# Designs tried in a protein design run: peptides against a protein of PDB entry 1IK9. Part 157

Target 1, 211 residues: chain A of PDB entry 1IK9
Amino acid sequence: MERKISRIHLVSEPSITHFLQVSWEKTLESGFVITLTDGHSAWTGTVSESEISQEADDMAMEKGKYVGELRKALLSGAGPADVYTFNFSKESCYFFFEKNLKDVSFRLGSFNLEKVENPAEVIRELICYCLDTIAENQAKNEHLQKENERLLRDWNDVQGRFEKCVSAKEALETDLYKRFILVLNEKKTKIRSLHNKLLNAAQEREKDIKQ
Target 2, 207 residues: chain A of PDB entry 1IK9 as posed
Amino acid sequence: MERKISRIHLVSEPSITHFLQVSWEKTLESGFVITLTDGHSAWTGTVSESEISQEADDMAMEKGKYVGELRKALLSADVYTFNFSKESAYFFFEKNLKDVSFRLGSFNLEKVENPAEVIRELIAYALDTIAENQAKNEHLQKENERLLRDWNDVQGRFEKAVSAKEALETDLYKRFILVLNEKKTKIRSLHNKLLNAAQEREKDIKQ
Target 3, 195 residues: chain B of PDB entry 1IK9 as posed
Amino acid sequence: MERKISRIHLVSEPSITHFLQVSWEKTLESGFVITLTDGHSAWTGTVSESEISQEADDMAMEKGKYVGELRKALLSVYTFNFSKESAYFFFEKNLKDVSFRLGSFNLEKVENPAEVIRELIAYALDTIAENQAKNEHLQKENERLLRDWNDVQGRFEKAVSAKEALETDLYKRFILVLNEKKTKIRSLHNKLLNA

## One batch from the design tools (peptide; made by RFdiffusion4, then SolubleMPNN)

Design b2_p20_6_s4
Fold by OpenDDE base, seed 4:
Structure b2_p20_6_s4 (fold): chain B 211 residues (1-211), chain C 211 residues (1-211), chain A 20 residues (1-20)
Amino acid sequence: as target 1 above (211 residues)
Amino acid sequence: as target 1 above (211 residues)
Amino acid sequence: DEKKEEEEEKEFEEKLKNIE
């Protein structure tokens, strides 16, 4: 089961933060349980896949698009843009929410809720879920932090090896050229010496022919 | 202000999860506000630095050690070891907690609480704090995840450059040796040719002398 | 120094001979 808790403001009680819990299996499209609380009372309703389909049809909206709007309204809370307005009557237990566009507001959905007999249990379970989520997120964050520190160390190690490889390549090239020049110069000197010996031998032979 | 919320079990109501909120400024030693709730009722007390010091003295415990025990008891919740037992009387509003060691239990602290007139407000604020903490932790998690992905990409980039540098070094060495051998062999061939010419010239001169 | 250079040069010439 997946769950999301969001803060909402009810039009009838704008000074009192309410909490909207939505619980579902795999996809919101398959239906969900909605719970509203003010920290004293709680109200719960179950919305079926058939009700979601009917509301989409009544709105003349494609089901996937409608579910996408439900997800934004019910799971994101009223985002900072106040695009969604929530209404609840404690007397009728009727919950409805509207999408507010520039020039048009339209009802996005409506649900009949039932007052919970033991709201404290629902509230305790909600707080437990929040505390568990905090603990899980902290553990994930600690793991990611340790991984980041590891990756940074590994990066620094490879970077240092790379820099050493570059320097070693340049040093190798320089050393090889120096060694090659020495050997080539020796061979050039030997060639020059042998040419001089040949010239001298030819001059001596010309002298011997001239007696 | 720092805050920690923990689940606790009261000895008198072991079937009902209670929540212990502790709020303090900078250090727990400077005093704290303790709030207990069952999701229906709430009780709050303020503990001063002087009360903490007095409890430490009454226990004949060094203050820093005592504060360390308070931190474990009040901020960690009853850890999985159930080392701390919590007691609360709704009638007297007296809260006390004990440290349970193998053969000895001792009172670690006691506080007079006051019943909150509007527990729903305290509960709503507590839930708000939990939701804010979840959102902050999620944002930190997303940031750490993005950093992790960045660091991994950077590591892979440097690793690939390093491998290319190694291969390029080996290729350079091989190419330089091949080029040098070619030039050296040309010089060696020239030296051999010149030596043969010198030998031939010497043989011709010996023939001319025998003539 | 000269002897060490001559030895390094000989080692280099030997490495070169082994490629020939």
Scores: peptide ipSAE 0.018, ipTM 0.827, DockQ to the pose 0.051
Fold by OpenDDE base, seed 2:
Structure b2_p20_6_s4 (fold): chain B 211 residues (1-211), chain C 211 residues (1-211), chain A 20 residues (1-20)
Amino acid sequence: as target 1 above (211 residues)
Amino acid sequence: as target 1 above (211 residues)
Amino acid sequence: DEKKEEEEEKEFEEKLKNIE
C-alpha cells in the first residue's frame, strides 16, 4: 500500500491546518482510502475504481487525465498554487474539492466520509507513519552521503592517477627522444668520420696517379 | 531551536503508542521543553538548566555524562533496547523515566508536566513538523541521488580516460622504438656501406703498389 | 659523463636489439 499525507486548508476552517491522508494500492485509479484530520477528529472514506470511473464520465473527462488531476489535488500537499480548493462539512461529512483555473472553477471530486470513532488511533498511526518515513529517509540519506564520499574519494584517486599518467607519458616521450638523439648523433659522427677517410684515400690515390 | 520526536511506551498504557517531543536550543544542557501526546491529549513541561544540574548533582553524576544519558533516553526514539522505561501519571501529570541495566535500575529523571488546553494545536503542529522534515529530507535525498549519479559518471569518464592514457603510453613507447629502429638501421647500413668502400679503396691501392 | 652516456647508449642499443 502506498500512502501520502498532505496539509490542506478547508474553506470552512481556513485558520486550522487539516491533514489529508490518501492510501492506495499500486495506482490511484484502482481506488483509494481518504482520511481527513484536524488533530482532534478524523473522518475516513473509501473511493472505489467504479466511483472514479463514474466521476470521470460525469465530467466528460478522459479517465487517465481525471486520475492525473486527482493525483495533483490529493497527493501534492501544500503546493504553492491555490489551484485546488478543499471543502468539508463536519455536519454532512461531505468532502469536495474544486480546481480553480483563471477563467473556470469546477468541482473535481466529492466524497462522503464517516467520522472515526477513535480519532486518536488514526492520529497516532499517522504520526507513526511520519516518524517511520523520517527514519527511512534519514537512513537513505546517510547511505547516499557515505556513497557520495566514497565516489568522491575514488574520483580523486583516479584523477590523480590520470594526471600522473599524462605526466609520465610526456616524460617518457621526452626521455626516449633524448636517448635516440644521442645514439643517432654517434652514428652520424661515425658516418662523417668514414666519409672523411674515404675522401682522404681518394685524394691520396689521385696524388699517386699524378708522377 | 532543535526538535526531536520519539515514540515511547508508558508503563501505565503499554498498548498505546505515545509521542515524546523534546525541543531545545543548541544543547540539551541549556534546558528543554518536553511534550507528551497520545494523539488525543497533550502534556508539556519546561526543564531548566538549573534543574538538569540539580538532577545530575542529586544523582552524583558528572553533568556531561548525565546530559548524555538524557540525550539517549529522550532523543533516541524507539531504539531496540528497553533500556529506558517511561512512566506518566495523567492524574498527577508526573513524568519520570528509568534506566534499566542488567543489575541496576535507577530513575534517570522526572518532570512535572501540565495538560495542554488545546491538544489539537500541539498535535497539528507536531504533524506539520513531521511533514516539513519529510519534505526537507526528500529534497536532500533527491539532491544526494543526483550528485551520486554525477560523481559516478565523472568517475567512469576519468577511469575511461585513464585507461586510454595507459594504453596510449604503451603504444607511444612501442611506436617510438619501432621508428628509432628503422632510422638506426638506415644509419647502420650507411656505416657498413662506407666501411666496404674503404676496404675496396685500400685493396685497390695495395694492388696499384704491387703493380 | 661520457662513460655513463656510453653505458646508457649500450643499454639502449641492447634494448633495441631485443626488439628486433
Scores: peptide ipSAE 0.018, ipTM 0.828, DockQ to the pose 0.049; fails the geometry check
Fold by OpenDDE base, seed 3:
Structure b2_p20_6_s4 (fold): chain B 211 residues (1-211), chain C 211 residues (1-211), chain A 20 residues (1-20)
Amino acid sequence: as target 1 above (211 residues)
Amino acid sequence: as target 1 above (211 residues)
Amino acid sequence: DEKKEEEEEKEFEEKLKNIE
């Protein structure tokens, strides 16, 4: 079961924050349970998949689009843009909400709720769910933080090895060339010396033939 | 201001989860506000730094140790070990809690609370705080996740560059040695050839003298 | 093949001369 709790403002009681809990299985389209509370009283209703389909048909809206609008209205909370207005009558237990567009407002949905006999139990369960969610999110945060610190260390270690490898490559190239030059110059000097000896021997032989 | 909400069980009402909210400035030692609720009624009291000091003195406990025990009792919630037992009388508004050790139980603290006239406001504020905390923790989680993914990419990029640098270093060394050996062998061959020419010239000169 | 090796050797010898 999935659950979302949002704070909303009712048009009838704009000074009192209300809480809207929605619970569903896998998809909101399959139906959901809605719970409204002011921290003293609670009201609950079940919305079936058939009711969602009927409401979409009555609105002449494609079902997926309608469910998308329900998701934005019921799960997002009242964002600062007040695109959705919520209404509730405690006398009739009738809950309805409207989408306010620039030029047109329309009723997006309506639900009959029942007043909960023991609202304290619903409120306690809601607070328990919030505390459990906080604990789970804190544990995830601590895990991600530790993993982030590990990855940063691992990055620094590889970066340091890479920089050392670059420097070592340049140093190796320089050292090898220096060593090779020394050995080659020794051999070039020997070649030059041997050529000079051959030239001298040839000149002496030419002198010996000329007597 | 810092705040912690925990669920607790009262000895008098073990079937009903209660919520214990503690609020303080910087350190619990400076005093705190305690709020108890069952989701219908709420009770609040203020505990001063002087009361904490007096309670520590009355217990003959070092203040830092006493505050450490208060922190464990009031901020940790009832862990599964039931080391702390909570008691509250709705009639007297007297709240007290005990630490249960293996062989000894003792009263750790006691506070006079006042029944809140409008508990719904306190409950709504408590739920708002929970929802705000959830939203903040979710935003932190999303940030840490994105940073973790970034660090993993950066690590893979540096690792791949490092591996290429290692391979390039080995290839460079191998190539330089091969080239050096070729040039060196050419020079050695020239030296050998020149030595043979010198030996032949010396032998011819010795023949010309004997002739 | 031998001519290409001789050219690579000459190029290597020239690189060595330029380090001196």
Scores: peptide ipSAE 0.019, ipTM 0.828, DockQ to the pose 0.049; fails the geometry check
Fold by OpenDDE base, seed 1:
Structure b2_p20_6_s4 (fold): chain B 211 residues (1-211), chain C 211 residues (1-211), chain A 20 residues (1-20)
Amino acid sequence: as target 1 above (211 residues)
Amino acid sequence: as target 1 above (211 residues)
Amino acid sequence: DEKKEEEEEKEFEEKLKNIE
């Protein structure tokens, strides 16, 4: 089961933050349980897949789009741009919400809730879930931080080896050329010396032919 | 101000999770505010730096060690090893906690709390803080995840460049030696040719002298 | 093959001359 808790403001009680818990199995489209609390009282209702489908049909909205709007309204909480208005009557236990656009507001959905007999259990469980989520996220953060530090070390190590390899390649090329030049120059000097000896020998023969 | 919320079990009410909020400025040693709630009622008290110092002195415990024990007891919640026992009387509003060791249990501290008139405000604020903490931790997780993905890409890129550099160095050495051998062999062939010409010229001169 | 080796040899000898 998945769960999302968000804070909302009710039109009837704009000064007190309410909390909206939505619980579902796999997908919100398959239905969900909604719980509302003000930190003293709690109210719960169940919304079925059939009710979601019916509401989408009644609105003449494509089901995937409607579920997308439900997700934004019910799971995002009070996003900064008051696009969603929440209404709840404690007397009737009727919860409804509207989408406010620039030129039109429309009802997105409505639920009949029931007052929870022991709201303290619901509130304690909600706080427990928040604390568990915090602990899980902290463990993920610590893991990711350690991985980040590892990857940074590994990157620095490879970068340093790469720079050394580049420098070693340049040094190798320079050293090899210098060594090769020395050996080739020795051979060139020997060739020049042998040519000069041949020229001298030819000149001596030309002198011997001339007596 | 720093804050920690933990779940605890009271000896008097072991079946209901209680929540212990501790709030402090910079360090727990400088004093703290403690709030206890069961999701219906709330109780608050303030502990001063002087009270912490006095309790450490009364226990004949070094202050840093005592603060370390306070931190473990009050901020860690119900750690799996029931090392800390929490007691609270709703009638007297007296809160005390003990450290349970294998051979000895001792009182670690005690507080006089006051019942909060509007516990719903305290509970709502506590839930808000939990939700804010979740959101902050999620943002940190997303950031760290993106950094890790970046670092992994950067590592792979440098690793690939390093491997190419190693291969290119080996190829360079091999190529340079091959090319050098070709040029050197040309020069050696020329030297051999010139030596043979000199030997032939010397043999011809020796024939001309005998002739 | 031989012509390519002779060209590579000349190019190498020319590179060697430019380092001198």
Scores: peptide ipSAE 0.019, ipTM 0.829, DockQ to the pose 0.045; fails the geometry check

Design b2_p20_7_s1 (from b2_p20_7, 7 letters changed)
Fold by OpenDDE base, seed 4:
Structure b2_p20_7_s1 (fold): chain B 211 residues (1-211), chain C 211 residues (1-211), chain A 20 residues (1-20)
Amino acid sequence: as target 1 above (211 residues)
Amino acid sequence: as target 1 above (211 residues)
Amino acid sequence: SEEIKKLEKEFEEKEEEFKK
């Protein structure tokens, strides 16, 4: 089961932060359980896949688009843009929410809730879920931090090896050129010496022919 | 202000999860506010630095060690080892907690709490703090994840450059050796040719002298 | 032979650069 808790402000009680819990299996489209609390009382309702489909049809909206709007309204809360407004009557237990566009507000959905007999149990379970989520997120953060520190060390190690490889390549090239120049010059000197000896021998022979 | 919320089990009500909130400024040693709730009622007390010092003295414990035990008891909850037990009387509003060692239990501290008139406000604020903590931890998690992905890309990039540098070094060395061997062999061949010409010239001169 | 002469020339040019 997936769950999301959001803060909402009810139009009727804007000074009192309410909490909207939505719980579902795999996808919100398949239905969900909605719970509202003010920290003293709680109200719960179950919304079926058929109700979601009916509301989408009544709105003349494609089901996937409607579910996308439900996800924004119910799981993100009223984001900082107050695009979604929430209404609840404690008397009728009727919950409805609207999407506010620039020039038009429209009802996105409505649910009949039931007052919970033991709201403290629902509140305790909600707080437990929050604390569990905090602990899980802390463990993930500690893991990611350790991984980041590892990756940084590994990066520094290979960077240092790369720089050493570049320097070693340049040094090797320079050393090879120096060594080969020396050997080549020695051979050039030997060739010059042998040519001079040949010239001298030819000159001596020409002198011997001239007696 | 720093804050920690923990689940605790009261010895008197072990079936009902309670929540212990501790709030402090910089260090727990300077005093703290303790709040207990069952999701319906709430109780709050303030503990001063002088009370902490007095409790440490009464226990014949060094203050830093005592504060260290308070931190374990009050901020970690009863860890999985149930080393700390919590007691609360709703009638007297007396809260006390014990450290359980193998053969000895001792009282670690006791506080007089006051029943909160509006427990729903305290509960709402507590849930708000949990939700804020979740959001902050999620943002940190997303940041660390993006950094992790960056560091991995950077590592792969420099690793690929390093491998190319190694291969290029080996290729360069091989190419230079091949080129220099060719030049060197040409010079060696020229030297051999010149030596043979010198030997032939010497043999011809020796024939001319015998002639 | 031409490739060897080219390499010799490149080597002579580098030798002159090394003598500067």
Scores: peptide ipSAE 0.017, ipTM 0.820, DockQ to the pose 0.856
Fold by OpenDDE base, seed 1:
Structure b2_p20_7_s1 (fold): chain B 211 residues (1-211), chain C 211 residues (1-211), chain A 20 residues (1-20)
Amino acid sequence: as target 1 above (211 residues)
Amino acid sequence: as target 1 above (211 residues)
Amino acid sequence: SEEIKKLEKEFEEKEEEFKK
């Protein structure tokens, strides 16, 4: 089961933060449980897949688009753009919400809720879930941080090996050329020496022929 | 101001999760505000630096050690080892907690709390803080994840450059040796040719002298 | 001649030193 808790403001009680919990199985489209609380009272309702389909049809909206809007409204809370307005009557237990656009506001959905007999249990469970989520997210953060530190070490190690490889390549090239030049110069010197000996021998022979 | 919320179990109400909020400025040693709630009622007290010092003295414990135990008890909640036992009387508003060791249990601290007139406000604020903490931790997780992905890319890039450098070093060495051998062989051939010419010239001269 | 063989050997030895 998936769950999202969001803070919302009710039009009737704008000074009191309310909390909207939505719980669902795999997809919001398959239905969900909605819980509203003000920290003292709680109200719960269940929305079926058929009700979601009916609301989409009543809105003349494609179901996937409707569920997308439903997800934005109920799982994000009132984003900073106040795109969604929430209304709740404690007397009728009727919850409805509207999408506010520049030129048009329209009802996005409406649900009948029931007052919870023991709101403290719902509130405690909600706080427990928040604390569990904090602990899980903290454990993920600690894991990601350790992995980041590992990756940084691994990067530094490879970078250091790469720099050593570059330097070793340059040193190798320089050394090989130096050694090559030495050997080549020895052979050039030997060629010159042999050539001079040949020239001298030819000159001596020319002298011996001239007596 | 720093804050920690923990779940605890009271000896008097072991079936009902309670929440212990501790709020402090920079250090717990400088004093703290403690809030207890069961999701319906709330109780608050303030513990001064002087009270912390007095409790440490009464315990005959070094202050830093006492604050360390206080931090474990009040900020970690009852860890899985049940090392800390929490007691609260709703009638007297007296809160005390004990450290349970194998052979000895002792009172770690005691506080007088006051019942909050509007517990819903405290509970809403507590839930708001939990939701804020979740959002902050989620943003940190997303940041760390992106950084991890960056570091992994950077590692792969350096690794690929390193492998290319190794291969280029080996190829360079092989190519330089091949070129060197070719030039060296040309010089060897020239030396052999010149040496043969010298030997022939010497043999001809020896024939001319015998002639 | 012995001198050529000596030069060839010195050359081979230097080639081996160059390979090390």
Scores: peptide ipSAE 0.020, ipTM 0.819, DockQ to the pose 0.103; fails the geometry check
Fold by OpenDDE base, seed 3:
Structure b2_p20_7_s1 (fold): chain B 211 residues (1-211), chain C 211 residues (1-211), chain A 20 residues (1-20)
Amino acid sequence: as target 1 above (211 residues)
Amino acid sequence: as target 1 above (211 residues)
Amino acid sequence: SEEIKKLEKEFEEKEEEFKK
């Protein structure tokens, strides 16, 4: 089961932060459980897939678009743009919310909630879920931090090997050319010496023919 | 100000999860505020640096060791080893906790708490802190994940360049040696040819003298 | 490659000067 807790402000009680918990299986479209609390009282309701379909039809909205708006309203909390207005009557247990666009406001949804007999249990479970989520996120952070440190070390090691390989390639090329030039110069000197000996032998033979 | 929330079980109410909040400045040794809640009622108390010093002295424990035990008891919650036992009287508002070692149990500390008049406000603030902590930890996780993905790409890029550099170094060495051998063999062939010409010239001269 | 070719060419030119 997936869960999201958001802080919201009710139009009727704008000075008191309320908490909106939504829980669902796989997709919000399959239905969800909604819980509202002010830290003293709690109210809960179940919204079925059939109710979501009926609300989408009543709004003349495509179901996927409607569920997308529900997800933004119920899971994001009141973003800084007050795009969603939340209303709740403690007397009727009727919860409704509106989407406020620049020129148009419309009711996005409405749910009947029931007052929870033991709100302290719901509040304790909500706090437990928050603490468990904190612990899981901390463990993920510690793991990711250790991976980052490993990857940084591995990068530095390969970078250092790469720089050494570049330098070693340049040094090898320079050394091989120096050695090649030395050996070539020795062979060139030997060829020159042999040519001089041939020229001297030819000149001596020409002198011997001339007597 | 630093804060930690832990779930604890009271000896008097083992079926009801309680929440222990501790808040302090820089070090727990400088004093702290303790808040206990069951999700319906809340109790708070302030522990001064002087009280911590007195409790350490009364226990005949070195202050740093005592503060280290306080930190383990109050900030870790009940770990799986039930090393710490928490007790609270709702009548007297007296909170105390014991450290249970294999062969020895001792009272680690005790505090007078006061019942909060508006527990709902304390509970709402506690839930807000949990939600803020979740949001901060999620943002850190997303940042670390993006850094990991960056470092992995950078590592793969350098590794691929390094492998190409190694292969290019080996190819260069092989090519330079092949070229060197070709030129050397040409010069060796020329030296051999010149030696043969010198030997023929010497043999002809020896024939001309015998002639 | 260019330095090898340059050294080969300088040697061929000197061998042609020695062949007069």
Scores: peptide ipSAE 0.013, ipTM 0.818, DockQ to the pose 0.069; fails the geometry check
Fold by OpenDDE base, seed 2:
Structure b2_p20_7_s1 (fold): chain B 211 residues (1-211), chain C 211 residues (1-211), chain A 20 residues (1-20)
Amino acid sequence: as target 1 above (211 residues)
Amino acid sequence: as target 1 above (211 residues)
Amino acid sequence: SEEIKKLEKEFEEKEEEFKK
């Protein structure tokens, strides 16, 4: 089961933050449980897949698009844009919400809720879920932090090895060229010496021919 | 102000999860506010720096060690080890907690609480704080995840450059040696040719002298 | 480092072969 708790404001009680819990299996399309609380009272309702399909049909909206709007309204919390208005009557236990567009507002959905007999249990369970979620997210954050520190070390190590490899390649090239020049100069000196010997021998022979 | 909410069990109500909120400025040593709730009722008390100092003195415990024990008891929540036992009387509003060691249990601290007139407001604010903390931790988690993915890419990029640098160094060395051998062989061939010319010239001169 | 030393050694050996 997946769960999302959001903070909402009711049109009837704009000064009192309410909390909307939605619980579902895999997708909202298969139905969901909705729970509303003000921290003193709680109200719960179950919405079936058939009700969701009927509301989509009544709205003449494609079901996937309708479920997409339900997801935005019910799971996003108080989005900054007041795009969704929530209404609840404690007397009738009727919950409905509207999508507010620039030129048009329309009812997106409505649910009959039932007052919970033991609101304290629902509130405690909701706080427990929040604390468990905090603990899980903290553990994940600590893991990711340690992994980032590991990756940063590994990156620095490879970067340092890469810089050393670049420097070593340049040094190797320089050394090889220096050694090559030395050996070439030796061979050039030997060639020059042999040429001089050949020239001297030829000059001596030319002298011997001229007597 | 810093805040920590923990789940605790009272000895008097072991089947009902309670929530302990502690709020403080920088350090618990400077005093704190404690709030207890069962999701229906709430109780609050303020503990001053002087009370903490007095309790440390009464326990004959070094103040820093005592504050360290308070931090463990009040901020860790239900640690798995049942090292701390919490007691509260709703009639007297007296809250006390004990440290349970293998051979000894001792009272670590005690607070007089007052029943909150509007528990729903305290509960709503507590839930708001939990939701805000979840949102902050989620944003931090997403940031760390993106940073992790960045560092992994950067590591792979540098690793690939390093491997290419190693291969390029080996290829450079091999190429330089091949070129060096070719040039050396040319010079050796020229030296051999010059030596042969010198030998031939010497042999011709020796023939001319014998002739 | 070990690879560089190996390459240096191979260079010295080849240099000696070329002096002969």
Scores: peptide ipSAE 0.018, ipTM 0.822, DockQ to the pose 0.088; fails the geometry check

